Peptides against a protein of PDB entry 6FRK. Designs and how they scored, part 203

Target 1, 411 residues: chain A of PDB entry 6FRK
Amino acid sequence: NEEVLNAMLKEVCTALLEADVNIKLVKQLRENVKSAIDLEEMASGLNKRKMIQHAVFKELVKLVDPGVKAWTPTKGKQNVIMFVGLQGSGKTTTCSKLAYYYQRKGWKTCLICADTFRAGAFDQLKQNATKARIPFYGSYTEMDPVIIASEGVEKFKNENFEIIIVDTSGRHKQEDSLFEEMLQVANAIQPDNIVYVMDASIGQACEAQAKAFKDKVDVASVIVTKLDGHAKGGGALSAVAATKSPIIFIGTGEHIDDFEPFKTQPFISKLLGMGDIEGLIDKVNELKLDDNEALIEKLKHGQFTLRDMYEQFQNIMKMGPFSQILGMIPGFGTDFMSKGNEQESMARLKKLMTIMDSMNDQELDSTDGAKVFSKQPGRIQRVARGSGVSTRDVQELLTQYTKFAQMVKKM

## One batch from the design tools (peptide; made by RFdiffusion4, then SolubleMPNN)

Design b2_p22_2_s4 (from b2_p22_2, 13 letters changed)
Fold by OpenDDE base, seed 4:
Structure b2_p22_2_s4 (fold): chain B 411 residues (1-411), chain A 22 residues (1-22)
Amino acid sequence: as target 1 above (411 residues)
Amino acid sequence: DLLEELAKLRELWLEIQKILNE
C-alpha cells in the first residue's frame, strides 16, 4: 500500500511540477498528503486514486488560501488601487479589465497612467480606456510618476470617483530603482489596496518575483494573468505563498471582459486537469445557449442555411477563445488548441461573417445557399463588392458552407 | 445534457477548424 501511494504521489508531484508549482510547495504538499491519508482506510478497498486526488485537492486549496480576507472597495468612498508588477505581466491590460469590471457593476471608475518609463504606456492605457469609456489621466510631458499619480488621484477624488486605479511603471528585471519608485508612489497616494500582477507563464520564477515585490511594497492582493495560455497556473500558488495575499481576480484572455473574480475550487480543478464544470455552467448560462435548441432541431432536420452558419460563428465568437471552453471540460487539456491557430481561426471566422453581412435575407435564409449563388453569379459579385473582398473569397465561403451543410446533414 | 451540447459544439468547432485549415 505504501509503495502504491508513493508511486501515485510521484505522478501527482510530476504533474504539479509540469504545472509550474514550486518545488518546495510540491514537497510540502507531498508530505501533507502522505500525513492526511490514513493507510488503514486505503487498505479497505476504496478507490485509492480518488482518495489521493481528494487529499491533493484539499491541500492545494489550503495553499491558495493565505488566511487573510481579501480587500474589497467600500461604496460611497474613494478607493485608491495601486498596481505593481513587471513589464509584460499584463499589468496595464489588467488595470483596464479591473476598471471595466467595476464600471459594469455601477462603480464610478477611473484609470491613472503613472508609467513614465515605457514609451507609449499612456497611449496604450488611453486606447484601452477610451474603448471601454473609462475616464483616464496621464501625461506625455511629466516624467515623475509621483507627480502624475498624485495629481491624478487628487483630480479624481475631487470628482467623487469611487474606484481610482493607478498603473505604475514595470521593469524587465527586479531593479532597486523600480522598487524605490513604487515606494515613493505608494507613499504619495496612500493606496487602500496594492495589487501585484503576475504572469502565470513565468513558471518557477513566480516565487522569487512575488517575494521581491512583497519585500519592498506592501502587496495586499494578487491578480494572475495569462491563464488562457500554456501556463496551468501553478505559479499562482507560489505568488500566494510569497506575498501571503489572496488572489482576487484572474485574467483569462486578451479581451477586456476576459477577467473574472478568483474562485478557489474551479482554479484548483483546472490546475489538476479536472475541468471547471461550475465555470462552464456559468459561461453557458451567460451565453444563452438555450437558443441552441432551435439550432439542434434544425440540425436534426438536416436544414442548414448561411444564416444558421452565421449564428454559429456568432455563438463561437461570443464564447470567446474555444481553448478556454475546452479547458473547462473535464478530460480536455488547455493544449488541445494551439492559441496561435485559434486567433487565426477567429480572424477567419470574422472575415467570413463580414462577407455574410453583405448577403441579403433571401441568400442567408435559403436552404441551398450555394445553389442560389450558382444560379445567379451576379450575387457573388454584389457580395464581394459590398464586403470589400474578392469574388474568390465569396466562392471559398460558399464552398466551406457547402462542406459544412453536408457534414450537418450527416449528424 | 450540457456535456452533450458542449461535445456537439466541440465537434462543430473541430470541423469548422478543419474546413478553415483546408
Scores: peptide ipSAE 0.023, ipTM 0.444, DockQ to the pose 0.133; fails the geometry check
Fold by OpenDDE base, seed 5:
Structure b2_p22_2_s4 (fold): chain B 411 residues (1-411), chain A 22 residues (1-22)
Amino acid sequence: as target 1 above (411 residues)
Amino acid sequence: DLLEELAKLRELWLEIQKILNE
């Protein structure tokens, strides 16, 4: 029985190491699981594998729980949230995702770009904020991040914003100058929460990076990014252990909606390859797929408009990457969809939607949208100019629409 | 082909809906 236990624990430890769980945490987990398993209960004919899996699951849940309650913004107050993290962690994108998340919940949200180190940081923030209709502040001329952060926070406090998010400079390396700048910004704006953003794909380096930030700034929350990738998220456990701070959100892709509140149970289930049935159910329920009855009814009648295609693209975009949905289903390997094609497909869908945003209601609601454009070629030129694309791109969209409408008529 | 991808996405969605409604 002890040999069987040791063999199964070795298999679990190997799988956790392959999931980028820190070797020290895996060793500690093995000892904790070995101490928690009653060998006498295993002798009584209970499924030994199920007992070990349950013990491992319980210990992983404890590793994700820092024993500290997550900070939450107070309604009707001004809440200043400072973001910190390395360059390439997804920090700037995550600021926009968090602002959009609170905006969708009816909070008055804004963004401040205090990244003066990276050329085009403010343009990137401005582009993301404008797309999400989020107010933003920054400078093209001011080089002191303390001045920009202070002025931006004061401005948005005076305008009664409830969520004020400050993006700071990220550097490629842990430099003392970066930490000093972060401390100066933190002292000037006095944030209610400091959020450390980490990339899950850095694997075993997560502990050392998270510790270096926690040792210099009062990190109170963690956000983990790039959990859509090959990273199984084991580095998140290292971040919690090092920062002693809760994971509050996860980034699950490049889209602004690829952002969700962290849930411990689903995360651990996914880490163990058990799937996330609850998260799948929640995500399917959030899609309000019942609103597709009207669409299914139209499809049954062989009617398919450019608007119906646009609504389908919106639904696909709301679902997010299908690799994520499949990765939530037990037994569907992440390899079922070639990962490289999904981001490109989503970018293509977004481009097609942008072209359709320049169409009028007569074009969108026509049962033969392609024929409307073929009869009046000036419409193609108008739409191309309105969406900033070539006339060829509009013709390709209409060709795709025609193929879809033909498929729907055959269904 | 984006259409073949979208058709597969729809089939997958319909299968997921079946699994959730069962």
Scores: peptide ipSAE 0.006, ipTM 0.354, DockQ to the pose 0.023
Fold by OpenDDE base, seed 1:
Structure b2_p22_2_s4 (fold): chain B 411 residues (1-411), chain A 22 residues (1-22)
Amino acid sequence: as target 1 above (411 residues)
Amino acid sequence: DLLEELAKLRELWLEIQKILNE
């Protein structure tokens, strides 16, 4: 029994290390799981695998819980949220995502760019804020981040903003000058919350990075970014352990909506490859995929038009990274679609949709769209000109449609 | 069943991906 337990724990430990869980945490978890499992209860014919999985799950829950209540903004008050993190962590993008999240929840939200070090930081923030219709502040001429942050916070307090997000300079290295600047900004604006933004893709470096920030700045919250790719999120456990601060949100992609409140149970379930059925249900309900019944009925009748193909491409595009959705289904790993192939596939789909946007209703609604174009080749030239593509690209689309329509007829 | 619908969407996506990668 002990040999079987040790073998299974070795497999779990390997999987956790492959998920970027810090080796110290994996060792601690292994010891805690061994102490929590009664070997006598395992002898009673209970599914040893389920018991070990449950024990591992419970210990991972404890590792994600710092025992500290997450900060939450107060309605009708000015809440100043300062962001800190390395350059390339996704900090600036995450500021915009958080601002947009609160704006959608009916908070009066604004953004301040106090990054004077990075050329184009203010332009990037302005672009993101403008797209999301979020008020913003920054300077093209002021070089002191303390002045910009102070003036911006004062302005937005006077305008009765409820959520005031301050983006600070990121550095590539743990430079003392960065931490001094962050402390000066924090002292000037007196933030209600300091959010550390961490890139999940840095793997085993998460602990050391998170510790370096916590040792210099009073980090109260963590946001983990880049959980849309190969990063299984094990670095999040390291961040919590090092900062002793809760994860409040996760970034799950490049879109402004690829941002969600952190939920411990779904996150650990996903980390262990058990899926996230709740998140899947929530995501499907948000997408209003109920309109797919009509599509599924058409498919069952072997009817497939260019419009039906367009609507499916729209649905796929609305779903966002399909790899993420698949990763929410039990037994489908996040690696099922490589991130590179997905972005390229989405770009291809968008190109195909742009070609179809130049088609007329007669072409789109024909049960044999390819035959409509074959009978009147001038249609191909019109569509090609309208969409700015070659006649070959339109012919390739029609060939793909024909292959797809033939498949649907065989289903 | 939502899972069955998602499975169908997945199959569809996989076939689209095959067609797009040909």
Scores: peptide ipSAE 0.020, ipTM 0.460, DockQ to the pose 0.132
Fold by OpenDDE base, seed 3:
Structure b2_p22_2_s4 (fold): chain B 411 residues (1-411), chain A 22 residues (1-22)
Amino acid sequence: as target 1 above (411 residues)
Amino acid sequence: DLLEELAKLRELWLEIQKILNE
């Protein structure tokens, strides 16, 4: 029994190391799991593999719980959130994602760019903020991040903003001058929360980086980015252990909506390759896809209209990158779609939807939409002119619809 | 290519709905 336990623990430890979990944490987990498993209970014919998996899962849940309650903003108050992290961590993008998250929840949210070190930092923040319709502050001429942060925080406090997000300078490596600048900014603006942004793809370096930030600034929250990549997220455990701070959000892609509250159980399930069924259910429910029962019944009867195709494209666009959804299903690896192919696919879907926006209800609701257009070629020219596309683009859409409708009829 | 991806999406979606309705 002890040999079987040691063999299974070796397999789990190997898988955790391949998931970028820190070697010290893996050793500690192995000892904790070995101490938590009663060898007598394993002798009684219980599924030894299931017991070990449950013990491993329970110890991983403890590793992501720092025993500290996550900071939450107070409604009707001014909440200053300072972001810290290395260059390339996704810090600036994450500031915009967090601002957009709170804005969608009905918070009066703004962004401050106090990154004077990176050329074009303010232009990038301004571009992201403008796209999301988020108020922003920064300077093209002021080089002191303390002045920019202080002026921006004061301005937005006076305008009664509830969420004030401050993006700071990041560097390629830990430098004393970066930490001094972060301390000066933190002392000047007195943030209610300091968020450390960590790239999950840095693997075993997560612990050392997270510790260096926590030793210099009072990090109270962690956000982990790039969990849509090859990174299994084991570095997140290292960040929690080093900072003693909870993970509050995760970044799951490049889109502004590729941002979600951290959930311990789904994250550990994904880390172990068990899939994220709960996150899939939550995404399905957020899309109100239960309202599609009528669409499913039509699809079962081999009926498929251009409107039905339009609604499916809307659903796909709301779900975000399809690779993320696939990566939530057990046995579907994240490797199935390259990120570059997804953005191009989304741009294609949006173009097709824009063509369909120029169609009338008779064209959209026809069970044979392609035949409606083939019988009256003047409809193709009308739709092409209305959507600003070529007649060829409309014919390509109708060809795609016909292929999809034929596939629906074979189901 | 996009149609084949959308077909797979639909099959996956139907399977997901089957799981959600069970």
Scores: peptide ipSAE 0.007, ipTM 0.359, DockQ to the pose 0.022

Design b2_p22_3_s1 (from b2_p22_3, 13 letters changed)
Fold by OpenDDE base, seed 1:
Structure b2_p22_3_s1 (fold): chain B 411 residues (1-411), chain A 22 residues (1-22)
Amino acid sequence: as target 1 above (411 residues)
Amino acid sequence: DKLLEELKKLRELYLELLKILE
């Protein structure tokens, strides 16, 4: 039993290390799991795998919980939120995402660009803010971030803004001058919350980076970015451990709406490849995919048309990055589609849709679209010419459709 | 519960669509 436990824990530890979980945290987790598992209870015929998985899940949940309540803005008050983080962490984009999140919730929200170091920082913020209709402040001429931040905060306080987000300079290196500038800005504006933005893709460097920020600035909240289907999320555990601060939000893509409140249980479930059923439900509800009753009814009757397939492809495209949806599905690891494979898969999907855009209603609405094309081969040539593809590409689509329609009939 | 069952079916559908797209 101990050998079996050790073997299973080794597999879990390997998977967690592959998920960019810090080696110290993995060791601690292994010890905690070993102490929490009663070997005698494992002998009683309980599913040893489920027991170990549950113990691992519980210990990971504890690692994500710093035991500190997350700061929340107060309605009807002026809340100053200062962002800190390295260049390339997604800090500036995350400022816009957070501003947009609060604006959509009915908060009077604004953005301040206090990044004077990066050329075009203010233009980038202005573009993002204008697109989202978020009020913004910055300067093309003032080079002191303290002056810009102070003036911007004062302006928006006087205008009774509730959420005042200050974006600071990000540098490539942990330079003392960056931390001094951040401290000067923080002292001048007296933020209610300091948010550290961390890139999940930096893997094992997350701990050292997060610690360096916490040691210099009073980080109270963490936002983890680039948790697209490829970021394994293990760096988030390192950030919490190093900062002793809660993760409040995660960035899940490049779009302004690819931003969600951090939920511990779904995150750990996803990290373990258990999927995120709650996130999938939330995403489906946001997309108003409830109109799928008609599709579900057709599927129950074993009916599946090329139009039904097209509509499903549209739904997949609307759901955002397909890797993210897959990562919400239990049994699909976050790595199921590499970034390259996702773009390729989306391009392939778009190609298939373009072929179907050249089909007529008779072809699209047939319960056996492949048979319609097989009876009249001239249809394949028409569709191929209309979509700018080979006749082989159309035949491949029809072959794929046929395989799918046969599967639906067996359901 | 009904929505969850529908989502499970939709999931199975998407999983199979994915296998076709691979």
Scores: peptide ipSAE 0.024, ipTM 0.510, DockQ to the pose 0.112; fails the geometry check
Fold by OpenDDE base, seed 3:
Structure b2_p22_3_s1 (fold): chain B 411 residues (1-411), chain A 22 residues (1-22)
Amino acid sequence: as target 1 above (411 residues)
Amino acid sequence: DKLLEELKKLRELYLELLKILE
């Protein structure tokens, strides 16, 4: 029984190391699991594998729990949130994602760029903020981040903003000058929460980086980024262990909506390759994808119209990065869509939808939309003129539709 | 071709979602 336990624990430990879980944490987990498993219960014919998996799951949940309650903003108050982290961690993008999250929840939110070290930091923040219609502050001329942060916080406090997010300078490595600047900014603005942003893709370096930030600044919250990539998220455990601070959000892609509240159970399930059924259900409910049962039934019967295609494009656009939702389903690998192609695909879908917006109900609801256009070529010219595109663009759309409709009929 | 693959994936996704909601 002990030999079987040791063999199964070796397999789990290998999988956790391959998931970027810190070697020290894996060793600790192994000893905790051994201590939690009664060998006599293993002898009673219980499914040894399920028992070990449950014990491992329980110990991973403990590793993600810092034993402290996460900070939450107070409604009707001015909440100052300072972001800290290395360059390339996704800090600036995460500031915009958090601002957008709170704005969508009905909070009066704003962004401050106190990054004077990186050329174009303010332009990047301004671009993101403008796209999301989020008020922003920064300077092209002021070089002291303390002055910018203080002026921006004062301005937005006077304007009764509820969420005031301050982005700070990041560097490529831990430097004393960076930490001193962060301390000076923190002392000047007196943030209600300091958020450490960590890139999950740095693997075993997560512990050392998270510790270095916690040793210098009063990190109270962690946000983990780049969990949509090859990073299985094991670095998140290292961040919690080092900072003794809760993970509050995760960044799951490049889009501004690729941001969600951290949930312990779904995260550990995903880390173990069990999928995220709860997150999938939440996402289905949020998007009302169950309302598409009638469309799914048509697809099962090999019926597919241009309207059905339009509705599918709307659903894809609402889902955001399709790879994220697929990665929530057990057995669907995260590698299905390369990140860089999703925004271009969304722009293409939007162009195709704009062409279809110039089609009439007879064209959209025909079970053979391409045949309707082929019988009356004047329809193509009408749609092209109505949508401001070439007749070739309309023909390309109809070709894509025909290929898909033929596939649906064969499925 | 990329669009066809995305739509195929969406169909499979919805079929799996229905099985979970059921």
Scores: peptide ipSAE 0.014, ipTM 0.397, DockQ to the pose 0.022
Fold by OpenDDE base, seed 4:
Structure b2_p22_3_s1 (fold): chain B 411 residues (1-411), chain A 22 residues (1-22)
Amino acid sequence: as target 1 above (411 residues)
Amino acid sequence: DKLLEELKKLRELYLELLKILE
């Protein structure tokens, strides 16, 4: 029983290390799991795998709990939120995402760009803020971030803003000058919350980086970014361990709405490769995939039209980045589609939809669309002209549809 | 369980649609 336990724990520990969980935390987790598992209960024929998975899950839940209640803004008060983090962490984008999140919830929210180090920082913030209709403040001429932050906070306090988000300078390295600047800004604006933004893709470096920030600045909250990429999120555990601060939000993509409140259970489930079934169900329900019953019934009858394919393409587009959806389904890692392939796939999808937009109802609603086009080749030429593509592109679409329709008939 | 089975079928469908997009 101990040998079996040790073998299974070795597999789990390997998977956690491959998920960028810090080696010290993995070792601690291993010992905690061993201590929590009664070997006598394992002897009783219970599903040993399920028991170990449950014990691992419980210990991971403890690792993301700093034992400190997350700061929350107070309604009707002026809440100043200062962002800190390295350049490239997604800090500026995350400021906009958080502002948009609170704005959508009916908070009077604004953004301040106190990043004077990076050329074009204010332009980037302004673009993001304008697109989201979020009020913003910054300067093209003022070089002192303390002045910008102070003036911006004062302005928005006087205008009775409830959420005042201050983006600060990020540097590529932990430099003493960066920390001094952050302290000066923090002292000037007296933030109610300091948010450390961490890139999950830095892997094993997460602990050292998070610690360096916490040792210099009173970090009270963590936001983890780039959880849509190759990062399995193990660095988030390192951030909590180092900062002793809760993860409040996660960034799950490049869009302003690719931002969600941190949920422990779904996050740990995803980290273990169990997927996020709850989040998938929520996302499926949000899409009103009530039409899925109709599709499933059609699929059961082996009926699949070009219109059905078009509707599925629309559903894929509504679901957002397909990589995220796949990453929510158990047994598919986050790495199933590289970001580069996703943009190309979406462009190809849009091209296919544009071809189908030039088809008529008879062509779209035929249970054998390929046969309709084969019987009257002039239809291919019409669709090609209407969509601005080659006849070959239309033939390729029809070939793909035929292969898919044949697969559906076998389901 | 039924919903999970339906989601698995939908996943298979989408995976095949993605292969068309490759």
Scores: peptide ipSAE 0.078, ipTM 0.677, DockQ to the pose 0.122; fails the geometry check
Fold by OpenDDE base, seed 2:
Order: C-alpha cells, then sequence, then structure tokens
Structure b2_p22_3_s1 (fold): chain B 411 residues (1-411), chain A 22 residues (1-22)
C-alpha cells in the first residue's frame, strides 16, 4: 500500500512539475498528502486513486489560498488600482480587460497610462481603451510617470470615476530603478489595490519574479495571464506563495472578453487534468439544459429531428465560447477550438438556425426530416425563399442533419 | 454520476455537431 501510494504520488509530483509548479511547493504538497492519507483507510478497498487525488486536490487548494481576503472595489467610491509587472507579462492588455470587466458591470471605469519607458505604450493603451469605449489619460510629452499618474488620478477623481486603473512601466529585468519608480508612483497616487500581473508561461521563474515585486512593492492582488491551452497553471501557485496575495482574475487569451474572476476549484481541477466538472455542471444548470433529459431519451431511442438539432444549436450558442465549455470537460484541451474557428462556427450555426426558422412544424418534428424534403422538393424552395438562402444551402443543411441523425442512431 | 454520464453523452453529441460544422 505504501509502495502504491509512493508510485501515485511520484506520478502526481511529476505532472505538477511538468505544469510548472515550484519544486518546493511540490515537495511540501507531497509531505502534506502523505500525512493526510490514512493508509488503513486506503487498505479497506476505497478507490486508492480517488483518495490520493482528493488529498492532492485539497492540498493544492490550500496552496492557492493565501489566507488573505481579496480586495474588492467599493461601489460609489473612488477606487485606485495600480498595475505592476514585467514587460511581456500582459499588464497593459490586462488593464484594459479589467477596465472592461468593471464597465460591463456598470462601474464608471477609466485607464491611466503611466508607462513613460516604453515607446508607444500610450498609443497601445489608447487603442485598446478606444476600442472598448473606456475613458483614458496619458501624455506624449510628460516623461515622469509620477506626474502622469497623479494628474490622471486627480482628473478622474474630480469626474467621479469609481474604478481608476493605472498602468505602469514594465521592464525586462528586475532593476532597482523600476522598483523605485513604482514606489514613487504608489506613494503619489495612494492606490487602494496594487495588482501584480504575471505571465504563467515563465514557469519556474514565477516565484523569483513575484518575490522580487513583493519585496519592493506592497502587492495585494495577483492576475495571471496567458492561461490559454499551452499555459502551465503551476506558476500561479508560486505567485500566491511568494506574494501572499490572492489571484483575483485570470487572462485566458488575447480578446478583451478572455478575462474571468479566479475560481480556485476549477483552476485546480484543470491543473490536475480533471477538467472543470463543477463549473460545467453549474453552466449546464444555468442554461437549464436539464430539459435535455427529453433529448437524451430521444437520442437513446435513435430519434433525432431537425427541431432537436435546432435546440442543440441554441444550447451551444447559449453556452457562450464553446472552446471554454469543451475545456471544462475532462480530456479536452482548450486548444480544441481556436477562437477564430469558434466565431466562424457560431456564424455557421446561426445561418443554419435561420434556415430552420423558415421550416414548419411538420418538417422540424419529422423523425426523417431529410425524407420529408426529398419527397416534396417544393419544401426546399419554400425554405430557401423564406430564409433568403439558396436551395443549395438548404440541401447542405439537410445533408448535415442526415449525417448527424445517422450518428445518433449509432450511439 | 448520472449527470456526468449525461454530460459525457452531451459532449459526444456536441463533438459530432462540431465535426459537421467543420
Amino acid sequence: as target 1 above (411 residues)
Amino acid sequence: DKLLEELKKLRELYLELLKILE
């Protein structure tokens, strides 16, 4: 039993190291898991794998919890949020994502560019802010980030902004001059929250970088970026351990909507390759996909109508980014659908649904919809005219339906 | 467990729908 435990722990430790979890944290986790597992209970025929996975999961949850409550903005107050992080961490993009997140929630949000070091920093922020319709401040002529930050914060305070986000200079190396500049900015604007932005792709360097920032600046929150399909989430654990600060948000891609509040349970489940079953269940429940019992029952009987296909397309569209949903299911990588393919797929779905909106109940509810159309070709012409598409587009839909219905009959 | 099986079936269904949409 101890040999089996040690073998399984070795596999888990290897997987965590491959996921860029810091070696010190992996060692500590291994010791904690060994101490938490009752070997006698493991001998009693319980699923040893499930027990070890649960113990590992529980210890990983503790590693992500800094024991400090995350700062939250106060409604109707002026909340100043200062961003810090290295160049290439996604800091500037993350400022825009956070601003957009709060704006969508009905907060009066603005952006300040206090990055005077990087040429074109203000132009980049301005472009992102303008695209999202977020008010912004910066200078092309002022070289002191303290002056820009102070003037911008004062301006937006006077205009009764609730969320004031300040982007600072990122550098490639931990330079004392960068930390001094960040301290001067922080002292001048007196931020309510300092957010460290970390790139998850830097792996084992996450601890040293996060520690260097925390040792110089009072980091209170962490945002982890580049948690797309290739990103190893293990660096997030290192950031929490080094900063003793909670992860508040994660960046999951390049789009402004690729930003979500950090959830511990889903993150750890994904890190372990278990997927996000709980988040999938919650999302399925939110969508009232429980009405799929009738569909599942029909599918079990090999019955699949055009209406059933339409309802499934509606469900897919309601679920939002299908890549995210698939990424919640165990064994699907987040890369299963590129975002470009997703928008195109959604446009295709919407086109197919528009064609089906011109079908009648007899056509939609037929167990052999393709045969109904084949027997009366005038139906194809009616549907084509009603939906503003070619007869070929309707025939392609019917061909797709037929392929799908044949697959359902084999399930 | 029942919900997980239903979700797996739904997954298979959606995967096949996606292949048709490709």
Scores: peptide ipSAE 0.023, ipTM 0.502, DockQ to the pose 0.143; fails the geometry check

